# Peptides against a protein of PDB entry 3J47, part 93

Target 1, 121 residues: chain A of PDB entry 3J47
Amino acid sequence: IRLTNQLKSLKGLQSKLKDVVEYLDKVINKELPINHTILGKLQDVFNLLPNLGTPDDDEIDVENHDRINISNNLQKALTVKTNDELMVIYISNLVRSIIAFDDLIENKIQNKKIQEQRVKD

## One batch from the design tools (peptide; made by RFdiffusion4, then SolubleMPNN)

Design b2_p27_7_s3 (from b2_p27_7, 14 letters changed)
Fold by OpenDDE base, seed 3:
Structure b2_p27_7_s3 (fold): chain B 121 residues (1-121), chain A 27 residues (1-27)
Amino acid sequence: as target 1 above (121 residues)
Amino acid sequence: SEKEKLIKLMKEVIEKLKKLVEELEKS
């Protein structure tokens, strides 16, 4: 039951990550301005993530031991194709962070689409 | 600009995460 719930959360995370990519694409293309709240929340997420481009690049923050532990565990789970259940647990921590601001992202995207449709009509 | 570079980097990381999540769901 616990694993099933974690898998459901992971499926939800996939959809929300898609929203984030769409938002960032719109910002890159200057279709939307960068939202400082969204940017700040994303930065919080990335502070918990390892550098996926350089496996030897570890962030050490003496003041935040809990964040270091989460980051190290996630790095281990991502670099070594290990236990799927363990990986789900670590990604679930990211799910909680993304859910916190996903609605804001969707609202910004939807509002832009509505505005564009009004102009085309 | 540095801001643009940051946003592009963020997108790349999110894309990598999406791929990892997708592979995990297939297992």
Scores: peptide ipSAE 0.260, ipTM 0.820, DockQ to the pose 0.305
Fold by OpenDDE base, seed 1:
Structure b2_p27_7_s3 (fold): chain B 121 residues (1-121), chain A 27 residues (1-27)
Amino acid sequence: as target 1 above (121 residues)
Amino acid sequence: SEKEKLIKLMKEVIEKLKKLVEELEKS
């Protein structure tokens, strides 16, 4: 039951991450201006994700793999995927961080869509 | 610009997280 509830939270996180990607795409495509508040919140999220490496680097940090600390445990949980419960625990903090500003992101995206629809009408 | 590079990098990291979460949900 606990794990099930945690997985439900992760589904919510996935949806919110999709919102973030959509927002960033719109910013990249110059469809929306960058919101510095949102950018700052994203930076806060990334500060919770130490040692992720480069976007194309999915290799395990061999040097720190056996070290017992929060940073290495997070990296291990996310990349090795050996303990689902640990992954949920570490990602829960990310869930809270994303929830904190997801409404703002969604509002920006929705407002843009409404404006685009009005132009077509 | 450097800002654009940062935003693109952030997007890539978020995409990775999204994939990881998806894989966890399927487990």
Scores: peptide ipSAE 0.272, ipTM 0.830, DockQ to the pose 0.248
Fold by OpenDDE base, seed 5:
Structure b2_p27_7_s3 (fold): chain B 121 residues (1-121), chain A 27 residues (1-27)
Amino acid sequence: as target 1 above (121 residues)
Amino acid sequence: SEKEKLIKLMKEVIEKLKKLVEELEKS
């Protein structure tokens, strides 16, 4: 039961991540303006990740031992074959952050689709 | 622009997360 619920949650997460990608593509293509609330929430998600592919990723906040430990554990969970339970725990933290703004993303995407349909009609 | 680069980077990270989630679902 617990595993089934976890898998269901992951499927939901996958759908939400797809929405995020679609939104970002539309922003990149100048089809939608950037929404600062969405951008801020995305930043919250990325702040949980140890490596964003930016030069700032190499800066270790030595003074924040707890953050370092969390980042290291997350990195291990995401990049190294480890136990699935650990991975689920850290993904769940990302899920909570994404759920907070998923509806907003969907609304923005839907509004754009409605406008496009109106132009075609 | 730097903002555009940031958004593209975000997309790349999200795509990686999607792949990780997909693999986890298959395990």
Scores: peptide ipSAE 0.264, ipTM 0.824, DockQ to the pose 0.308
Fold by OpenDDE base, seed 2:
Structure b2_p27_7_s3 (fold): chain B 121 residues (1-121), chain A 27 residues (1-27)
Amino acid sequence: as target 1 above (121 residues)
Amino acid sequence: SEKEKLIKLMKEVIEKLKKLVEELEKS
């Protein structure tokens, strides 16, 4: 039961991450301008993430000891695949960070779609 | 541009994260 609720949260996270990718694609394709607020929020997220490509890489940001600890904990959780509960806890913290700007991303994407549809009409 | 490269890198990281989350959901 607890696990099912946690997995549901992960599904929500996946949806939000999809929104981020879509937004970034639009920016890359020059369909949307870069939004500095969104960019800043993304940077905050990435600063909390461990190096996903190399589990053994320690991100050392001397100025952000607390962030280092959080990132290390997330990395540890991700590497220990059998500890699902711990993984969910740290992913949940990431979810909170993403929720903070997901609505903004969605609004930007939707507004662009509306504008494009109006041009076609 | 340098900015574009950064954004592309960000996208790549997010894609990797999505894959990890997806695998967790399947477990």
Scores: peptide ipSAE 0.275, ipTM 0.828, DockQ to the pose 0.306

Design b2_p27_7_s4 (from b2_p27_7, 18 letters changed)
Fold by OpenDDE base, seed 4:
Structure b2_p27_7_s4 (fold): chain B 121 residues (1-121), chain A 27 residues (1-27)
Amino acid sequence: as target 1 above (121 residues)
Amino acid sequence: SSKEELIKKMQQVIDELQKLVDELKKQ
C-alpha cells in the first residue's frame, strides 16, 4: 500500500516537471529573469538524485557532506535488493524536494501572469 | 512487482530532470 502511494506520487511528479520546462523556456526566451531561489532549489533536488552519469555532478561541496550521504543512500535504496521501507523513506524525501521546487516555479509563473494582466488593464 | 514499477518511474523522473539540466546549461 505504501509503495503504491509512492508510485501515484511519482506519476504526479511527471506533470510537475512540465511546469519546470515552462519556466526554463521563459528564462531562455528572456521572458523571465533568472531566479536564484528557484535555481537553489533545483540544486537541492539534484543533490538528492542518484548519479546521473554526468562528470560535472561530482563536485563534492564539502559543506554538504550530509547531502552527499543522502544521495548515496538513495542510490542504494533504488537497488532491487534493498529494504522496501528504506526505499520509501528516501524516495519520499526526493518527492518532497521536487514538490517544493515545483511550488516555487508555479508561484513565479503565476506572479508574472498577474503582472502582465495588470499592465494590460 | 510494485517495487520494480517504482524504480522504473523514478528512472523516468531522473531522465526528465537530466533533460532540464541540459536546457539550463544552454543559458
Scores: peptide ipSAE 0.073, ipTM 0.598, DockQ to the pose 0.082
Fold by OpenDDE base, seed 2:
Structure b2_p27_7_s4 (fold): chain B 121 residues (1-121), chain A 27 residues (1-27)
Amino acid sequence: as target 1 above (121 residues)
Amino acid sequence: SSKEELIKKMQQVIDELQKLVDELKKQ
């Protein structure tokens, strides 16, 4: 049961991350305009990401002490693979933050695909 | 632009996180 729930959480997170990557690629390639609402929500997620030892860690909002603590906990959860319960809890928290903008991302991507299909027709 | 650079950095972090998730899923 625990393993199944963990796998479900990981699959969910992976799906959300894939959506984010696709959106970011489109923005980088200037296929979609920068949306401040999405970027704001994405920034919230970014601030909850664990410190991965990259220069990007400096962009975490240091002003939010609670977010820093959550991020550290997530890092610990990812590192300490033996504690499945802790991992599930922190992954779930991250997923909840990502859900806030996922629908917006998907809607924009879908709308763009529809427009591209119309141009080809 | 500064915004574009931020997006690129975020993409990098997301890619790294996704890699971690994939590794965890594999185990």
Scores: peptide ipSAE 0.078, ipTM 0.578, DockQ to the pose 0.280
Fold by OpenDDE base, seed 5:
Structure b2_p27_7_s4 (fold): chain B 121 residues (1-121), chain A 27 residues (1-27)
Amino acid sequence: as target 1 above (121 residues)
Amino acid sequence: SSKEELIKKMQQVIDELQKLVDELKKQ
């Protein structure tokens, strides 16, 4: 049941990642100011990711013992066939982090649109 | 299996996040 629920939540993550891209594009294009709360949640997401195999990311992880442990544990959880419960725990934490991030992004974008519409009226 | 499907979807999410990281590094 828990696995099924996590799978259902995960189906929405790809769509939520589109919101992440949209937000980042707006920040890059200077359409939105930097939001430290959103950036903090983005950092939380990256802290939970497995090692993505980039030298720069590896160097950052080496400097953060907790980050290394989380990354290794998630990667292990994804590859080990016998520990389904551990896999669900790590995936659940990642999913919750991404959802929280997406919620902040959606709120920021929506609030800006509302403000812009009010100025035009 | 449901587990295999979950792993596959997680890998897709990870790949998309990796693309985002790569894009940020190019800026």
Scores: peptide ipSAE 0.073, ipTM 0.609, DockQ to the pose 0.081
Fold by OpenDDE base, seed 3:
Structure b2_p27_7_s4 (fold): chain B 121 residues (1-121), chain A 27 residues (1-27)
Amino acid sequence: as target 1 above (121 residues)
Amino acid sequence: SSKEELIKKMQQVIDELQKLVDELKKQ
């Protein structure tokens, strides 16, 4: 049951990633300015991601000992069958981080739209 | 299994995020 709920949450995350792409496209196209708070939250998300053998994750920034520990713990939680509770905890933290990130993106886009509408009126 | 499916979906999310990071690094 818990794993099924986490799977449903991941489907939700995939939808939220579309918002991330949309935001980044707007920034690249200079439709929105770079927001350091949003970028900070994005970094927080990446800090929670496990090193699941992606080639780029092998560049362990040795300098961020805390990031390595979190990533290793999540990876361990996913691979160890006997530690389902730990897996749920780490996945839940990741989900919460992405939700917070998406909320900031939505707020920024909404605020920009409101300002643009006010100028047109 | 449900766990295997969860891991696969997680990997897909990670891959998409990594792609975004790579694009940001090119900017």
Scores: peptide ipSAE 0.071, ipTM 0.594, DockQ to the pose 0.063

## One batch from the design tools (peptide; made by RFdiffusion4, then SolubleMPNN)

Design b2_p28_1_s1 (from b2_p28_1, 18 letters changed)
Fold by OpenDDE base, seed 4:
Formats: sequence, structure tokens, C-alpha cells
Structure b2_p28_1_s1 (fold): chain B 121 residues (1-121), chain A 28 residues (1-28)
Amino acid sequence: as target 1 above (121 residues)
Amino acid sequence: SELEELLQKTLQELQLDELAKLVQELLK
């Protein structure tokens, strides 16, 4: 049950990452100002993710030592086929971080929509 | 294990590399 719930949450991250892309597009298109708090949380998420062996991962600066440790531990947990408990712990932390990040994005987008509606009224 | 494989597949499906590129482009 616990593992199933974690997997369900993890798969749900795809939808949440779409919100991230939407936010980034709005910032790129100058529809929203850069929010350093949100960007900081995004960086936190990347620092928590394991290195998937992509060139992009190598270009991401990992500055926080604690985050480096978490990412490395997660990668290790995913590669070592015997420690499911550690994997669950790190995935849980990752999921919580992304959910919190998505909530910030949603709040920002909603606030912008409310403001735009007020201007039209 | 099957569980680990599923998790790895899910992480890959999140297209984190593409997201990283978008972030990098924004930060330039």
C-alpha cells in the first residue's frame, strides 16, 4: 500500500511539471515577472533529483552540499536493487518538494489571473 | 527490481532534461 501510494504520487508529478513548463513559458514571454522564490524551489527540486546521465544534468550547478548528498543517495538507492526502504524515503522527500513547488506556481498563476480580471472589470 | 525499474522509467518520463534546458535558457 505505501509503495503503491508513492508510485501514484510520483506518476502524478508529470502533470505538476506541466504547470512548471507553463509558468516558465509565461516568464519567458514576459507575461509574468521572474519570481526568485519559485526559481529557488525549482533549483531545489533539481538538486534532489538523481543524475539520469543526461548532458543537461551535468550542466546543472549543485551548490548545496546537503542537496548533493540527497541526490547522490537517491541515485544510489535507485541503482542498488536491494534497498527499497531508502528509495521510498528519498522518493517521498522528492515528491513533497515538487508538490510544494507546484503549489507555489499555482498560487502565482491564480493571483495573476485574479489581478487581470480586476483590471478588466 | 520491478519497482526500481518502474521508478526509473517514471523519472525519465518526466523529461527532466528538457525542463533543465528551459531553466538554463531562462537563466541566460
Scores: peptide ipSAE 0.035, ipTM 0.527, DockQ to the pose 0.099
Fold by OpenDDE base, seed 1:
Structure b2_p28_1_s1 (fold): chain B 121 residues (1-121), chain A 28 residues (1-28)
Amino acid sequence: as target 1 above (121 residues)
Amino acid sequence: SELEELLQKTLQELQLDELAKLVQELLK
């Protein structure tokens, strides 16, 4: 039961991240304008994510040393499988950032739809 | 733990590498 609920929550998170991907695709395709507030939240999300094994993510930015430490801690928590409590804390912060990001995306999409409707009227 | 395993699986399923690539493309 508990594990099932956790799985359900994670699936929800996955869905929100898919929304992020879709938003980014729309921006790349110039279907939506760049929103700096949203991009700022995206940065917040990535600051909390573990290193993805990409060259850009693995580069140690001295200026962002603290952010890298957070990412490393999360990755360590996920891989070592020894400190569940710390992992939960890191993931909770990540989830909050993702939710905030998703909310901004939805708001942007809604606002655009409203504006388009007003122009048609 | 079971939670950690589930989270690892989720991270894999999220295709975060693809997301990173999209961000990079946006910043070009």
Scores: peptide ipSAE 0.041, ipTM 0.536, DockQ to the pose 0.097
Fold by OpenDDE base, seed 2:
Structure b2_p28_1_s1 (fold): chain B 121 residues (1-121), chain A 28 residues (1-28)
Amino acid sequence: as target 1 above (121 residues)
Amino acid sequence: SELEELLQKTLQELQLDELAKLVQELLK
């Protein structure tokens, strides 16, 4: 039961990230304009993530030493198995950030669809 | 712990590297 609930939560998070990818693809293809508020929230998400060992991810956070420290703390919490409570706090913050980001994306997409329908009418 | 393992699996399954690449492409 517990494991099943955790997997369900993970699948939900994956679905939200798919929404993010879809939004970004639309922006890249110039189907939607760049929204700086959404991009700002995306940056907040990345700032909470541990160092995933990709050089490309490091370039995003290179200007903020404090963000690097936060990322390192999360990575340390995951790898060293030192503090379960801190790990829970980090994950909770990460999840809240992703949810907020997904909400912004959904609102933007809905608003665009409404506007397009109004123009057709 | 089970929590740590699940968290690590979550981070891997979220394909955050792919997301990062998309962000980088957008910023070009």
Scores: peptide ipSAE 0.034, ipTM 0.525, DockQ to the pose 0.100
Fold by OpenDDE base, seed 3:
Structure b2_p28_1_s1 (fold): chain B 121 residues (1-121), chain A 28 residues (1-28)
Amino acid sequence: as target 1 above (121 residues)
Amino acid sequence: SELEELLQKTLQELQLDELAKLVQELLK
């Protein structure tokens, strides 16, 4: 039961991350302008994630020492058996950050669609 | 634990490395 609920939650998280990828693709393709608020939230997400071994991730982490500690704690929680309560706390913080990020993306896309519809009318 | 394994598999499935590459392209 517990593992099933966790799997369901992770599937939801995966869907939200797909939204992030779609947004980034639209920005890369110049379909949407860069939004600094969204990029800031994206940075927050990456700072909370375990080290992915990418140069950009390292640069993001270097900017905020406190966030490095959070990322390291999450990595430790995932790779080494640690206190389950602490692991849940770190994961919950990460999930909340991603949810907030996804909401901003959805709002931006919706606002753009509304604006385009107004021009067509 | 089973939870840790699930989380690790999820991180792999999320293709976070690819996402990071996309971010890198935006930062260029």
Scores: peptide ipSAE 0.025, ipTM 0.515, DockQ to the pose 0.093

Design b2_p28_1_s2 (from b2_p28_1, 21 letters changed)
Fold by OpenDDE base, seed 1:
Structure b2_p28_1_s2 (fold): chain B 121 residues (1-121), chain A 28 residues (1-28)
Amino acid sequence: as target 1 above (121 residues)
Amino acid sequence: DELLKLLEKLLQERKNEQLSKLINELLK
């Protein structure tokens, strides 16, 4: 019973990973638009995975070295992309905060002028 | 990194200038 449930869960995970690959292939082929929310969640999943590119220092077969390099290059590419996306979000929020501050200043200046006019009348 | 740091500096300078204008308008 426990082993059968683990195997069923693993097969379910494998199916979901296949669906993610098929989605990414459709995005690469321009059949589907890029969804930044899906990509961000996929990046979160990859950041939570143990480093697929550190074999414990016992038994480097040459076949593992190419898979390790591919996984490390993928993780590095995802990390760089995540950093660039976070930078764009950060700059956008910073600009929005400054615009909102400029609008607050202008509103306070206008409110002061209106109060000063009402005291002179 | 350097472009972001320059942008953050320019935005902080702009914020400080606008805050100084607000303070001066409050003191008049």
Scores: peptide ipSAE 0.024, ipTM 0.514, DockQ to the pose 0.018
Fold by OpenDDE base, seed 3:
Structure b2_p28_1_s2 (fold): chain B 121 residues (1-121), chain A 28 residues (1-28)
Amino acid sequence: as target 1 above (121 residues)
Amino acid sequence: DELLKLLEKLLQERKNEQLSKLINELLK
C-alpha cells in the first residue's frame, strides 16, 4: 500500500514535469505568451531543487555534460535573481522600519514638550 | 566541524521539506 502510493505520486510528478516541459517549449516557440505566475512557481521549484549540477563525480555520460552545464547556469541565474529580489525586500523593510522609528522619536519629542508645558502652568 | 555539519543537515532537512510541499502543490 505505502510503496504503491509513493509510485503513483512519483508517476503523477513525472506527468506534471512533462506538462511543464511542454509548456516551456510552447513558450520558447512563441506559441503561448509568458505567464509570470507559472514562471515564478517554476523559479521556486529550481531554488528548492538540490544542486542538480554536481553529478557525484561517478556518472558523467558525455551526453549529460551539456545538460549539466545548462542546469548549473540556470540554477546560478535563478539563485542570483532570488538573492537580488530578497535584498530589495530587505532594504524596503529596513527603510520602513527607519521611518517608523523616526515617527516614534518625533512623537516622543512632541509628548515631552506637551508635558514640560503642563508642568509650567 | 560538528556544529557546521549539524547546521548543513538542518538546512538540507528544511530544503527537502519545502521541496516536498512544492511537489505536493504541483501534484494538485
Scores: peptide ipSAE 0.013, ipTM 0.307, DockQ to the pose 0.082
Fold by OpenDDE base, seed 2:
Structure b2_p28_1_s2 (fold): chain B 121 residues (1-121), chain A 28 residues (1-28)
Amino acid sequence: as target 1 above (121 residues)
Amino acid sequence: DELLKLLEKLLQERKNEQLSKLINELLK
């Protein structure tokens, strides 16, 4: 019973990974528009994956070295891209906060000028 | 006029401080 449930769960995961690959292939082939929300969620999944390039020291099959390097390069590329996206969001929020502060200063200056004019009349 | 100039100066100092912090975060 437990082993059959694990095998069913693994087959379900394999099917879901195939659906993700097929989606990415359709996006690469320009058959589907890039959905940034799906891509962001996919990046979050990859950032939560354990480093696919550290096999625990007990299974060094020397034949997997190229696949391990490709996986590590993909994870690094996704991490860099996520950092760049977060940086753009941070800069955009910083600029928005600066503009809102400029508008607040201008509003305070205008309100002061209006009060000074009302005291002279 | 003096208060306006002071507020513009404080705003520019804050912009420069935030930009400097951002650049230093990018260089780490």
Scores: peptide ipSAE 0.024, ipTM 0.530, DockQ to the pose 0.024
Fold by OpenDDE base, seed 4:
Structure b2_p28_1_s2 (fold): chain B 121 residues (1-121), chain A 28 residues (1-28)
Amino acid sequence: as target 1 above (121 residues)
Amino acid sequence: DELLKLLEKLLQERKNEQLSKLINELLK
């Protein structure tokens, strides 16, 4: 019973991982728009992957070392790409916020000048 | 007028600080 439930859970995880790969392939092929919320959740999963596969320092088979290096390189590439995308979004939102404040100040200056003119007339 | 000039100055200082931080992070 316990082993059958573990195998069922593992098959369910494998199906979900396949669905994620098929989604990523469609995004790479430009068949689907990039969803930043899905990519953020995938990044969280990829950030947890190194923690799921750190062999205790006592059983580094050469095959595990190569898999760890490939995982670390993939994680680094995803982290860099996401950091660059988030930086561009942050800058864009910052610039938009500054422009909106500049426009608000200008509108207040103009409204004050109009009120001062109405008091002189 | 003086309060609006102070607000414009504070916004420009914040803009320049953020831009300088960004440039410094891009140059590292």
Scores: peptide ipSAE 0.022, ipTM 0.521, DockQ to the pose 0.027

Design b2_p28_1_s3 (from b2_p28_1, 19 letters changed)
Fold by OpenDDE base, seed 5:
Structure b2_p28_1_s3 (fold): chain B 121 residues (1-121), chain A 28 residues (1-28)
Amino acid sequence: as target 1 above (121 residues)
Amino acid sequence: SELLELLKKQLEELKNEELSKLINELLK
């Protein structure tokens, strides 16, 4: 049950990110005007995200044959734990931010469609 | 426009790679 709910939530997040990408495409293509509120929230998201595509600090420690095995294992364990904890915090803040602007994106798209329809009528 | 493209790219990377990794970790 818990795992299923987590997966469902992540799939939901993925869908929301897709909506954001689609929004950005519309703005880039000048189909929608720039919304500073949405962009500000996106900026907040990126400020909280860990560097994408950076190798986990965990992989860097494996190549350095440093002679103190016990200290390295503890440091590695602490690093892994810290990274995991930070990741949870960042994802949580990311989710909050995405929820906060998802409605704005939807509202903006809908308002544009309504305006276009009114001009055609 | 360049900034928006960069933002788009970062979001796509997050969606495709990072979230997929997280999902896979949860499935282990």
Scores: peptide ipSAE 0.022, ipTM 0.572, DockQ to the pose 0.045
Fold by OpenDDE base, seed 1:
Structure b2_p28_1_s3 (fold): chain B 121 residues (1-121), chain A 28 residues (1-28)
Amino acid sequence: as target 1 above (121 residues)
Amino acid sequence: SELLELLKKQLEELKNEELSKLINELLK
């Protein structure tokens, strides 16, 4: 039961991450303006992410020793199958940040749709 | 634009690889 609920929650998280990617595509394609509040929340998410092995991520981490340690600890927590309290804490904080970010994106998209409808009326 | 592409790539990697690994570890 607990594992099933955790898996369901992770699938929900994957869906939210998909929404974030779709939002970024719209911004890249100039369908939506850049929103600094959304970008700030995105930064909060990345501050909690393990090192994904990208050169850009490595460069950002090299400048911040504390971030390197946090990233390494998180990566270790994710790769080691343990009931590690750190894993629970890191994943919980990451999930909270992503949920808040997804909610902000959805609100922005909805507001744009409302404005477009008002212009057509 | 370059930054946004990099961010997108990282999020896709997180979604496809890191979360998948975590799910697989939970299923073991």
Scores: peptide ipSAE 0.020, ipTM 0.549, DockQ to the pose 0.045
Fold by OpenDDE base, seed 3:
Structure b2_p28_1_s3 (fold): chain B 121 residues (1-121), chain A 28 residues (1-28)
Amino acid sequence: as target 1 above (121 residues)
Amino acid sequence: SELLELLKKQLEELKNEELSKLINELLK
């Protein structure tokens, strides 16, 4: 039961992250305008994600041991079962930020659709 | 545009690699 609930929660998080990625694709493809509020929330998410080790960051991270350690700590926080309350708080805040961001994206997409419909009417 | 691509990439890595690894670890 507990494991199933954890898996369900993680799958839910994956789905929300997928929505965020899809939104960014639409913005990149100019299907949606850049929204500063959304970008601000995205920045809030990434402020909680100090380093995910992108290939471009891999070159930078190899040069910066502190960044590697932060990335490793983040990975440990996400992947290792820990009783560290600080890590739990960190992950919880990250998840809440992602959820809020996902909700904002959905709202803005819906608003755009409504506006487009109003123009057609 | 480059920033958005980088952000997208980071999110994809988090989604596909980190969360997937965690799920797989929970299944072991």
Scores: peptide ipSAE 0.020, ipTM 0.554, DockQ to the pose 0.045
Fold by OpenDDE base, seed 2:
Structure b2_p28_1_s3 (fold): chain B 121 residues (1-121), chain A 28 residues (1-28)
Amino acid sequence: as target 1 above (121 residues)
Amino acid sequence: SELLELLKKQLEELKNEELSKLINELLK
């Protein structure tokens, strides 16, 4: 039961992250305008992200010592396969932050698809 | 544009690497 719930939550998070990536692609391609509300929520998410080991990510992470500590703890929990409760807490916080803008992202993407279809018809 | 690309990259890495690793560990 516990493991199943954790797995379901993680799969849900992956799906939401996919939606975020699709949104960002549309913004990068100038198909959608920049939405500062969404970007603000993304910043909240990234403040909780583990260190992904990229030079660019590392440089961003070192700007906030508290963020570094949180990210390191999460990554340690993931890699060492320990501190399961702490890991779940951090993942839950990430999920909560992502859910905060998921509906907005979905609405924007759907609205754009509808408009594009209308133009093609 | 560069910032958005960076953000996209980070999210993709999180999705494809970190979460996938965790899911795989839970499935063992």
Scores: peptide ipSAE 0.020, ipTM 0.554, DockQ to the pose 0.042

